Peptides against a protein of PDB entry 6RGO. Designs and how they scored, part 135

Target 1, 392 residues: chain A of PDB entry 6RGO
Amino acid sequence: MALKLLGFNQDATCFSVISSNKGVTIYNCDPFGKCFELEKSTSNDEELDFLVEMLFSTSLIAVVDKTIGASKRKKLKIVNTKRKATICELTFPHEIMDVIMNRKIICVVLKSDQIFVYDISCMKLLRTIDVRGEKLKSTSKFRNSEAVGDIGVRVSLSTDNNSILCYSSYSKSDKENAPLNDIVVFDALKCIQINVLPAVHQSNIVCIACSPDGMLMATASEKGTIIRVFKTIDTENDEPILVNEFRRGSRPSRISEMKFNHDNTLLACVGESDTIHIFALPVTTTEADANEDDTLQQSSHSLSSSINGLQYISKGLANRFGKIIVSKIPTQSQQRHVAYIKIPENAKYRIGFPKDTTNTIHICGEDGNYLVYSIPRNEVGPCTLVKSNTFD

## One batch from the design tools (peptide; made by RFdiffusion4, then SolubleMPNN)

Design b2_p10_4_s2 (from b2_p10_4, 5 letters changed)
Fold by OpenDDE base, seed 5:
Structure b2_p10_4_s2 (fold): chain B 392 residues (1-392), chain A 10 residues (1-10)
Amino acid sequence: as target 1 above (392 residues)
Amino acid sequence: SKEEDVEIKP
């Protein structure tokens, strides 16, 4: 029967899958094996769909039964995996589209383009963010969400305790059909908007990744040909700082997931293509003034690959409507991947970066493969397979 | 790793 991948947890120590026979299964990565199973509550031959968000390798999971025909698509269950018990149940006015968490915060995204922000320790509602609310004051027509497919509010949360939330928002255009192409940066603990990045793509944003520390974000549009990396908090002359622009490919392809590694040196992306791409981020070497004179002349010709970190100040081209569109970095200055993994074209994959090994990536496929790859440091090329496991 | 038991007090 078909496996459906849910994803890795925040530190890639576990991943979750939907097995059509059993329901939700959680696997531990090392040692590899099943650690939890949530049995199917319905005898019907309905295609199972779930949201499962894990809290690292803890006993805490958030679960939403999204199965078609299920009345449960509006219910969030907080489950203790050790006790096999529901600790908390929340019911929302609309279908749950996404759930993200860290050690401090749970964010629940609804089909209404609302984000509910909770303190995880007591499940207290801290804020309701209405992404439409700024627009509803200007345009009375609810877009019937039925005709606009997989285009909703996208979210990403920092895995640290600072709890930086990045979400897609509607551009401030008088057009009823404004794209979800703005990014809002939000302190989820303090419930304060920190930054707004206007028109980061020309089309709707379909994928966002926040760095573990919340200092960087990556964005991709429906076209999935270009990935942009921005600073989240820092601005230059009240303009968003574009750190990198990566070219995934020339052909349009949906990006389903992006992740930073734990030290912000790598960005990986996966989607509908036969290739996982891994990009190198410029390490801001803080020039520590190592004035210490120690004269040891060892003549190792370090090929200073002049990573000309040309900070491309994105000269915002004001369009005819006064909107700053982030200027495309010239196609010649678009960086390519430094590493890649080939995957089966028809298999959906998920990615995770382990905390302790910054040059390692975990991947899992709906083909039942869990794979660990080593990322090359000094050469542009394929990743090397280190471990392989299978699951059902 | 040992699974951490997390208590929520709703």
Scores: peptide ipSAE 0.191, ipTM 0.855, DockQ to the pose 0.838
Fold by OpenDDE base, seed 3:
Structure b2_p10_4_s2 (fold): chain B 392 residues (1-392), chain A 10 residues (1-10)
Amino acid sequence: as target 1 above (392 residues)
Amino acid sequence: SKEEDVEIKP
């Protein structure tokens, strides 16, 4: 049967798939098994298309039927899986492109480049973010959305209660064809913009990941050769907001998904390539004032890759030309993956990090494989397969 | 795991 992957929930305890004959199926990861099914509403042999976002291991899912007609593509259903009942239905002015959530917030992304931010507890609209309206305030030229093809606003939300929303925005360039290469960082609870990262790539951003705590974000462009990791908030210590630059590969390849693990030590990416890449992040030891004198000279050779090459462009010129965040990091300072998983080239895969095991990754494929891998800590190499299951 | 039953009151 043709399977289409919808992805893992926030803690990788469940994943969702579209089965051509059944509709939407949700699987539990441990113990492995089917936990919910949304039956197909139509008898026709039409290709099923859905958005489904599950709230952790809860009875709550958000569902958009994209299979038939422009009207259904504008409807968000909030469903209780335990009751098998629609709790509420929202209708939007435009097609729904994405839905993301945490325990506090639902964000709905429209084809109009609008983001609707809701309080999940009561489905009250907190904010409408108009990414085009922000562009129109910065640039005199309207870009008709129809000409942009598959390139829309990308979003990621922190899984914690801080509810940090990262989204792609249009550059302030007077060019009619300004790329979606800026990032806005937004506090979704307070409805306040907390940061703007201009020109984080040369081309449109196609993938964003926010860390679980909202302190980090990762971005990839259409080229998918370089992944950049940023702090979401400027720290008082004038520390560089760009914390890492990773090289996925030399060949262009679309990245479809990125995720941080729960302790911000790993970043995984998956896409059209035969390889899931896992990168190690520098552990920002917050010096908590643990005054304990214990002189254990663990020679952690912190490979302080001296990012010496960020010439201090003097504070004075920064006001007119927006913060040049991306100085060309020398190609020599680009870190490679620390671990990898080989996957079939023709199978789409999705990734998830379980909460309880920071060195474990869950993956699932449109080939019907659910796989659990152990990530090596002390060596660069392949991940080890720990568990395998199949689904239909 | 037991599913957490989440009640939304729109």
Scores: peptide ipSAE 0.277, ipTM 0.885, DockQ to the pose 0.800
Fold by OpenDDE base, seed 2:
Structure b2_p10_4_s2 (fold): chain B 392 residues (1-392), chain A 10 residues (1-10)
Amino acid sequence: as target 1 above (392 residues)
Amino acid sequence: SKEEDVEIKP
């Protein structure tokens, strides 16, 4: 049977899949098993396509049926899984491309490059963000909808209650083909733009991950060779703070998903390659004022010593057009992965970090494998398989 | 874990 992965929930306690014969199934990770099933509403042999976002380990899911016709693709259903009932249905002017949520906010991304921000508690619209802006509304030439495949507005939302929304935006070039290579950081609760990171890549951003606390953001372009990590809110001299630049590989390969772990110490990356990459982030040791007394010799051999975090103050090189481009970290200071997982070639995988175990990663594949790996702390190498389950 | 029941009042 063809499985299509929808992904993990925010804390990797559940994952969602589309089965061609059954419809949407949600699995619990521990104990492993089915927790919810949404039956196929149509008897037709049409390829099933859904968006499903689950709110943590709650009864709340957001569902978009993308299978049949333009009408269903514009409908968001909020479903209570315990009651097996639709509690809210919203219809949008355009096809829904993405849905993301936390305990406070639902964001709905449309094919029109609009982001609708809702208060989850009452489904009240807080803001419509038009990423194209008013000037581009006049050029009613919808680029032929076929050729602009998978290049659209990308979003990521913090899993905390601060509800930091990061989204890709068009660079302020008068060129008809401005890339989606700016990032906007937005407080989704207050509906305030906090920060703008200009030209974070040379090409369109295709993947964004916000940290759980909303303090960090990872970005990848269509090239997928370099991942950049920025501070979301903090700036230095009105310039974006580049925390890390990671090298995934030498060959171009699309990144489909990135995730931070819950303590911002790890960033995982998955995509079209045979390898999940895991990168270490420098632990910002908050100088806790070590009040002198308590002698506990916890020899935290923090691996802090070898990652000389050269704070490359990326002096934004003004390009020949006076735009600040995020300076590339020298290739010698580009960090590689600290850990990896080999996956089958051409298998689509999704990733999630469990909350309680910061050195564990959950992965699931369209091959029907749910796998739990332990991430090595003190060595660069493969992750160790801890648990495996199969699903259909 | 027990699923948290989330009430939305639309």
Scores: peptide ipSAE 0.267, ipTM 0.880, DockQ to the pose 0.824
Fold by OpenDDE base, seed 4:
Structure b2_p10_4_s2 (fold): chain B 392 residues (1-392), chain A 10 residues (1-10)
Amino acid sequence: as target 1 above (392 residues)
Amino acid sequence: SKEEDVEIKP
């Protein structure tokens, strides 16, 4: 029977799946087992399609039933899993494409390129972001919204209470076919735009990850060959700070998901390739703790290998259209993965980082495998399988 | 872990 993966929750304590026979099932990761089931609303042999977003290990889920006709694809249900009750039902003007949440905010992405931002505590609408309307204000030409394929606004939200929302936006090119290759960084609580990263890729952005603290973001384009990591808030001379540029591969391959671990030391990516890639991020030593003057003289000549952190001064070149082009890291200096997991070809996998074990990754597959891997710290190589479970 | 019961008051 075909499983469809919905993904992990924010702390990788649970994951959700669609089973063709049962509807939505939520699994707990440890101890492994079913924690919630949502029955299918139809007896028909229709292909089940759902969005499900779980709020951490809470009784709260957001559900969109996409199985039944165009009207239900516009309905968001907030369900309490303990009470088995719908708490709230919202209807949108357009099909819901994505739902993301943290303890403060729910974001609902529509096929119209609108993002509805809600206060989760009372389901009050805080903001409607009209990514298309922003484009129309910046570009005089109406695009007829023939939704040509699977390209829409992508979002990621910090898992902390700061609620940093990163979303893809249309570049300010006078071209009728402006790509979704800008990133907007948005404070979802204050409803303020914090930053705009222009033209972070040459093609549409198809994957975004925000760090748990909202200080970093990772982006991938349709090509999925290069992953870029930026600071979200900080700028140097009003220019975006490129922290890392990772090479996933030389061949184009769609990245479906990226995740940071909880301490921002690792970035994982998964997609259409047979390999989950894990990249190491440089530890930003916060200079803060250097001031304790503790005089203890002990002479141990630890050779501080001066890792010359090459400050890549990203000289943003304004192109002929006044757009900042993020300086590309030379291909020879592009970092590779530090670790990897081999997965079955054509199997869709999802990834999650547990909070308590920064060197552990949870993965689940549409093949019915839930796997826990240990990530090597000091060597480049394969991850080690620590735990395996199966689900149906 | 015990599921945290989250109350939403719409």
Scores: peptide ipSAE 0.276, ipTM 0.884, DockQ to the pose 0.820

Design b2_p10_4_s3 (from b2_p10_4, 7 letters changed)
Fold by OpenDDE base, seed 3:
Structure b2_p10_4_s3 (fold): chain B 392 residues (1-392), chain A 10 residues (1-10)
Amino acid sequence: as target 1 above (392 residues)
Amino acid sequence: SKFEDVEIKV
């Protein structure tokens, strides 16, 4: 049977799949097994497509039936899986492209490049973000949905209660074909724009990941060769907003998903390549509490890779042209993966980091494999398979 | 049940 992966929940305790014959199935990771099923409502041999977002290990899921020809592509259902009941149904003016949530916020992304932000506790609309803005409404011929492929507004939400929303936005170029290569950082609770990162890539951003605490954000473009990691908030110390630049590969390949682990020490990416890449992030030691005097002279050769090459282009000129030239980190200072997993070339995989084990990654494939890997700490190399299960 | 029951008041 053809399986389609929907992905992991925020803590990688469950994952969702579409089975052609059954509809949506949710699996529990440990102990492994089916925990919920949404029956197929249509008798037609149409290829099933769904969005399903699960709220952690809760009874709450958001569901969108995206099946071609379905009148339901504009409808968000909030379902209690324990009661097997729809709590509410929201209808949008446009097709739903994505749904993301945490314990406070649910965000609904529309094909119109609008983001609807709701308080999840009462489904009250807090904000509508129009990413095109008022000026672009006049010139946007409806991108005839057939020819303009998978290029739309991308979003990521922090899994914490701070509810930091990162989304791709159109560059301020007066060109009708402005790329989605800006990032906006938004406090979804306060409904305040925190930051704008202009032109973080040369092409459209196709993947965004927010850290669990919302302090970091990773981005990848259509090329998927370089991943950039940014601070979401400007620090008082004038530290560079760009904290890392990772090289996934030399060949262009789409990145479909990125995830931070729960302590912001690792970033994983998956996509169309035969390899899941895992990158180490520098631990930002907040210097604050290490006042304990313990003189242990252990010569930790801190591989302080001297990031010397960031020429301080003075703040003064950047404001005038709105192009923060993201100073290309010299190709020599681009960090590579610290770990990897080989996957079948034609199998789509999804990734998740469990909360309790910072060096463990969960992966699942459209090949019907659920796999748990251990990530090496002290060496660069392959991850070790710890557990495997199959699903149908 | 292994899942936390979440109530939304709509």
Scores: peptide ipSAE 0.422, ipTM 0.926, DockQ to the pose 0.700
Fold by OpenDDE base, seed 5:
Structure b2_p10_4_s3 (fold): chain B 392 residues (1-392), chain A 10 residues (1-10)
Amino acid sequence: as target 1 above (392 residues)
Amino acid sequence: SKFEDVEIKV
């Protein structure tokens, strides 16, 4: 039977799957096992499709039934898994494309390129962001939504209470076919735009990851060859700060998911390729604890390969039109992965970083494998399999 | 694992 993978929760303590016979199943990672099951409401042999967003390891889930023929693709259900009850039902004007949440905020992304931002505590609408509306002020032609291939607004939300929302936006071009290659950084609590990163890629952005603390974001385009990491809030001379540029590969391949680990030291990516890539981020040593005097001389030449992450301060080139262009890091200074995992060809995988083990990654596949890997610290190489489980 | 029970007042 075809499994469909929905993904991990924010702290990788649980993951959700669609089983063709049972509907939505939630698994606990440790101890491994089923923790919740949503029974199929219909006896029809229709291919099940759902969006499920979990709130950590809580009783709260957001569910959208996306099954073909179901008049439910515009309906968000908030379910208490302990009570097995729907708490709230919201109906939207358009199909729901994505749902993301933390302990403060729930964001609903529509096929109309609208983002609805809610206070999760009372389901009060805080903001409607119209990503097309900013473009429509320049070009009165509603692009018929029929030519919306797999390219829509992408979003990521910080898992902390700061609730930093990163989303893809249309570049300010007079061309009818402006790409979704700008990033907007938004304070979802205050409903204020914090930053705009213009033209971070040459083509549409298809994947965004926000760090748990909301201080970093990773972006990938349709090409999936280069991943860029930016500061979200901080600017230098009102210009976006490019922290890292990583090379996933030389051949185009779609990236479906990226995640930071809990301490912002690692970035993982997965997609259509046979390889999960893990990149090291430079640790900003806070200068603070230099004062303790302890003289112990032991000269162990640990080859601390100081990966002097060249802070290429992107001198933004103001073009002739006053647009800040994020300078590309020279191709020679593009960092490669520090670790990798080989996955079966054509298997869709999802990734998660557990909070308490910064050098561990959880992965799960539509092949029914849940795998825990250890990430090497001192050497570039494959991750080591630590634990494996199967699910149906 | 014990799930945290979260209440939303709608």
Scores: peptide ipSAE 0.313, ipTM 0.892, DockQ to the pose 0.756
Fold by OpenDDE base, seed 2:
Structure b2_p10_4_s3 (fold): chain B 392 residues (1-392), chain A 10 residues (1-10)
Amino acid sequence: as target 1 above (392 residues)
Amino acid sequence: SKFEDVEIKV
């Protein structure tokens, strides 16, 4: 059977898959088992394609049937899985490319590089963001740039109620082929742009992850060799704060997904390579002034690995053209993974971090494996397999 | 049911 992975929900309590024979199946991670099934609406031997986003451990899913013709690809269904009922159906002017949600917001990304932001509680449209239209204020030519391949607007949303939306935008270059290498940080509740990070990579951004609290974002370009972590809201002298730069590898390889854990101490990445990489983020110990008294031995096992996090002040090299180029962290300060998981070559995997266990990662593969790994704390090395299950 | 029931008022 051809399996296609749809991914984990926000807290990695469930994951969604497409089975060619069954349609969409949602699995619960613990206890492991099927929790919902959406049958194939058509008897045709057409290859099934769906977008399915689940809201945490709730009855709410968003579904897009991408299998059959241009009409269904433009239709978002909001389904209550407990009632087995469609709550609402929204039709868009263009094909739906992505859907993301939290407890407050649904964002719908279209092939037109538009982002529709909805209040989830009433499905009211709050904002339409036109990522191309911001560029068109400078250049009147609608190039029908048929986006050559899978390069479009990428989005990530904080899983908290603050609803920080990070999206890729076109650089302000007068060049007709400006890359999608800017990041916009947007308050999806207030519908306000908070920050703009210009030229965070030299090529198109293909993967973005927002932290659960919306305070950090990770970005990767089509090269997938370097991952950059930025503060989303905070700026230093009106410049973006680069927190970390991670080296995934020396060879180009597409990153398909990145995730932060729930305490922002780990960043995982997966893609076309045989390896899931896990990076440690420096714990900003706020030196809370320890006023003397209460002897609660919170054994802060500070991972006092000597991450001499040289605060490389982002000397924005104002290039001769007045563009802030995100200062490249010297290759010597590029951190490597602290942990890894080997996966089968050419197997597509998805990743998720469970909320209750910050040192555990959930992964699932199109090979039908659901795997739970323990992440080493004190050593650089492989993750340890803790639990395995199979699905079809 | 293990899942939280979410109501949307459309």
Scores: peptide ipSAE 0.424, ipTM 0.926, DockQ to the pose 0.712
Fold by OpenDDE base, seed 1:
Structure b2_p10_4_s3 (fold): chain B 392 residues (1-392), chain A 10 residues (1-10)
Amino acid sequence: as target 1 above (392 residues)
Amino acid sequence: SKFEDVEIKV
């Protein structure tokens, strides 16, 4: 059967899939099993397409029927899964491209490059962000609405109650074809722009991840070779703070998803490649824990050679973000491990980090595999498979 | 069900 993955919920306790025969199925991760099913409304052999966003381990889901020919591509349904009832239905002027939520906010991204921000508690509209209109205030030329292909506004939302929204925006370049390579950081509760990170990549941003606490953001372009991690709120001399630059690979490959773990120590990425990559982030050791680790200095020399190939600080960014950022990346950055998972070629996977186990990753594939891996802490290498289940 | 029941007051 053709499975299509929708993804994990925010805490990786559940994942959602589309089955051609059944419609949308939600699986619980532990104990593993089906927990909810949305029946197929149409008898037609049409390829089913849905957006499903689940609110943690709750009865609340947001659903969009994106099936071709469906007049429903502009409709958001909020459903209580326990009652099997639609709570509300919202209709938008344009096709819904993405839906993201936390316990406070729902964001709806439209094909028009508009972001609708709602208070989840009452479904009240707080803000409409017009990403095109923000550009038009600076540059008179409309991009004609035929923005070719899969390039649209990307969003990520913090899973905490601070509700930090990161979204891609158009650069202020006078070029008719300005790329979506700026990032805006937005307080979704207060509806205030906090920060703007200009031209964080040379090409369009296709993937964004916000940390659970909203303090970090990861970005990848359509090239998918370099991942950049920035601070969201903090600036240095009114310039954005680059925390990390990771190399996923030498070959271009689309990154479909990135996730931080719950303590901001790991960043995972998945996409069209045969490999899930897991990058180590520097733990900001508060000064208190510096006293005990004096004894483990001797073994660190062998890891440095493998890490130097995976972390490149581009000389070009050092000139754009000032000389100071390069000097403040502590040389302790050399002790970062990188982990990986090999996945089947041409299989689409999704990733999630469970809250209770910071060194565990959940993955699921369109091949019908749900897999739990342990992430090595002190070495560069493959993750260890801990648990496997199958679904159809 | 172990799921938290969330009510939205629309």
Scores: peptide ipSAE 0.414, ipTM 0.924, DockQ to the pose 0.713

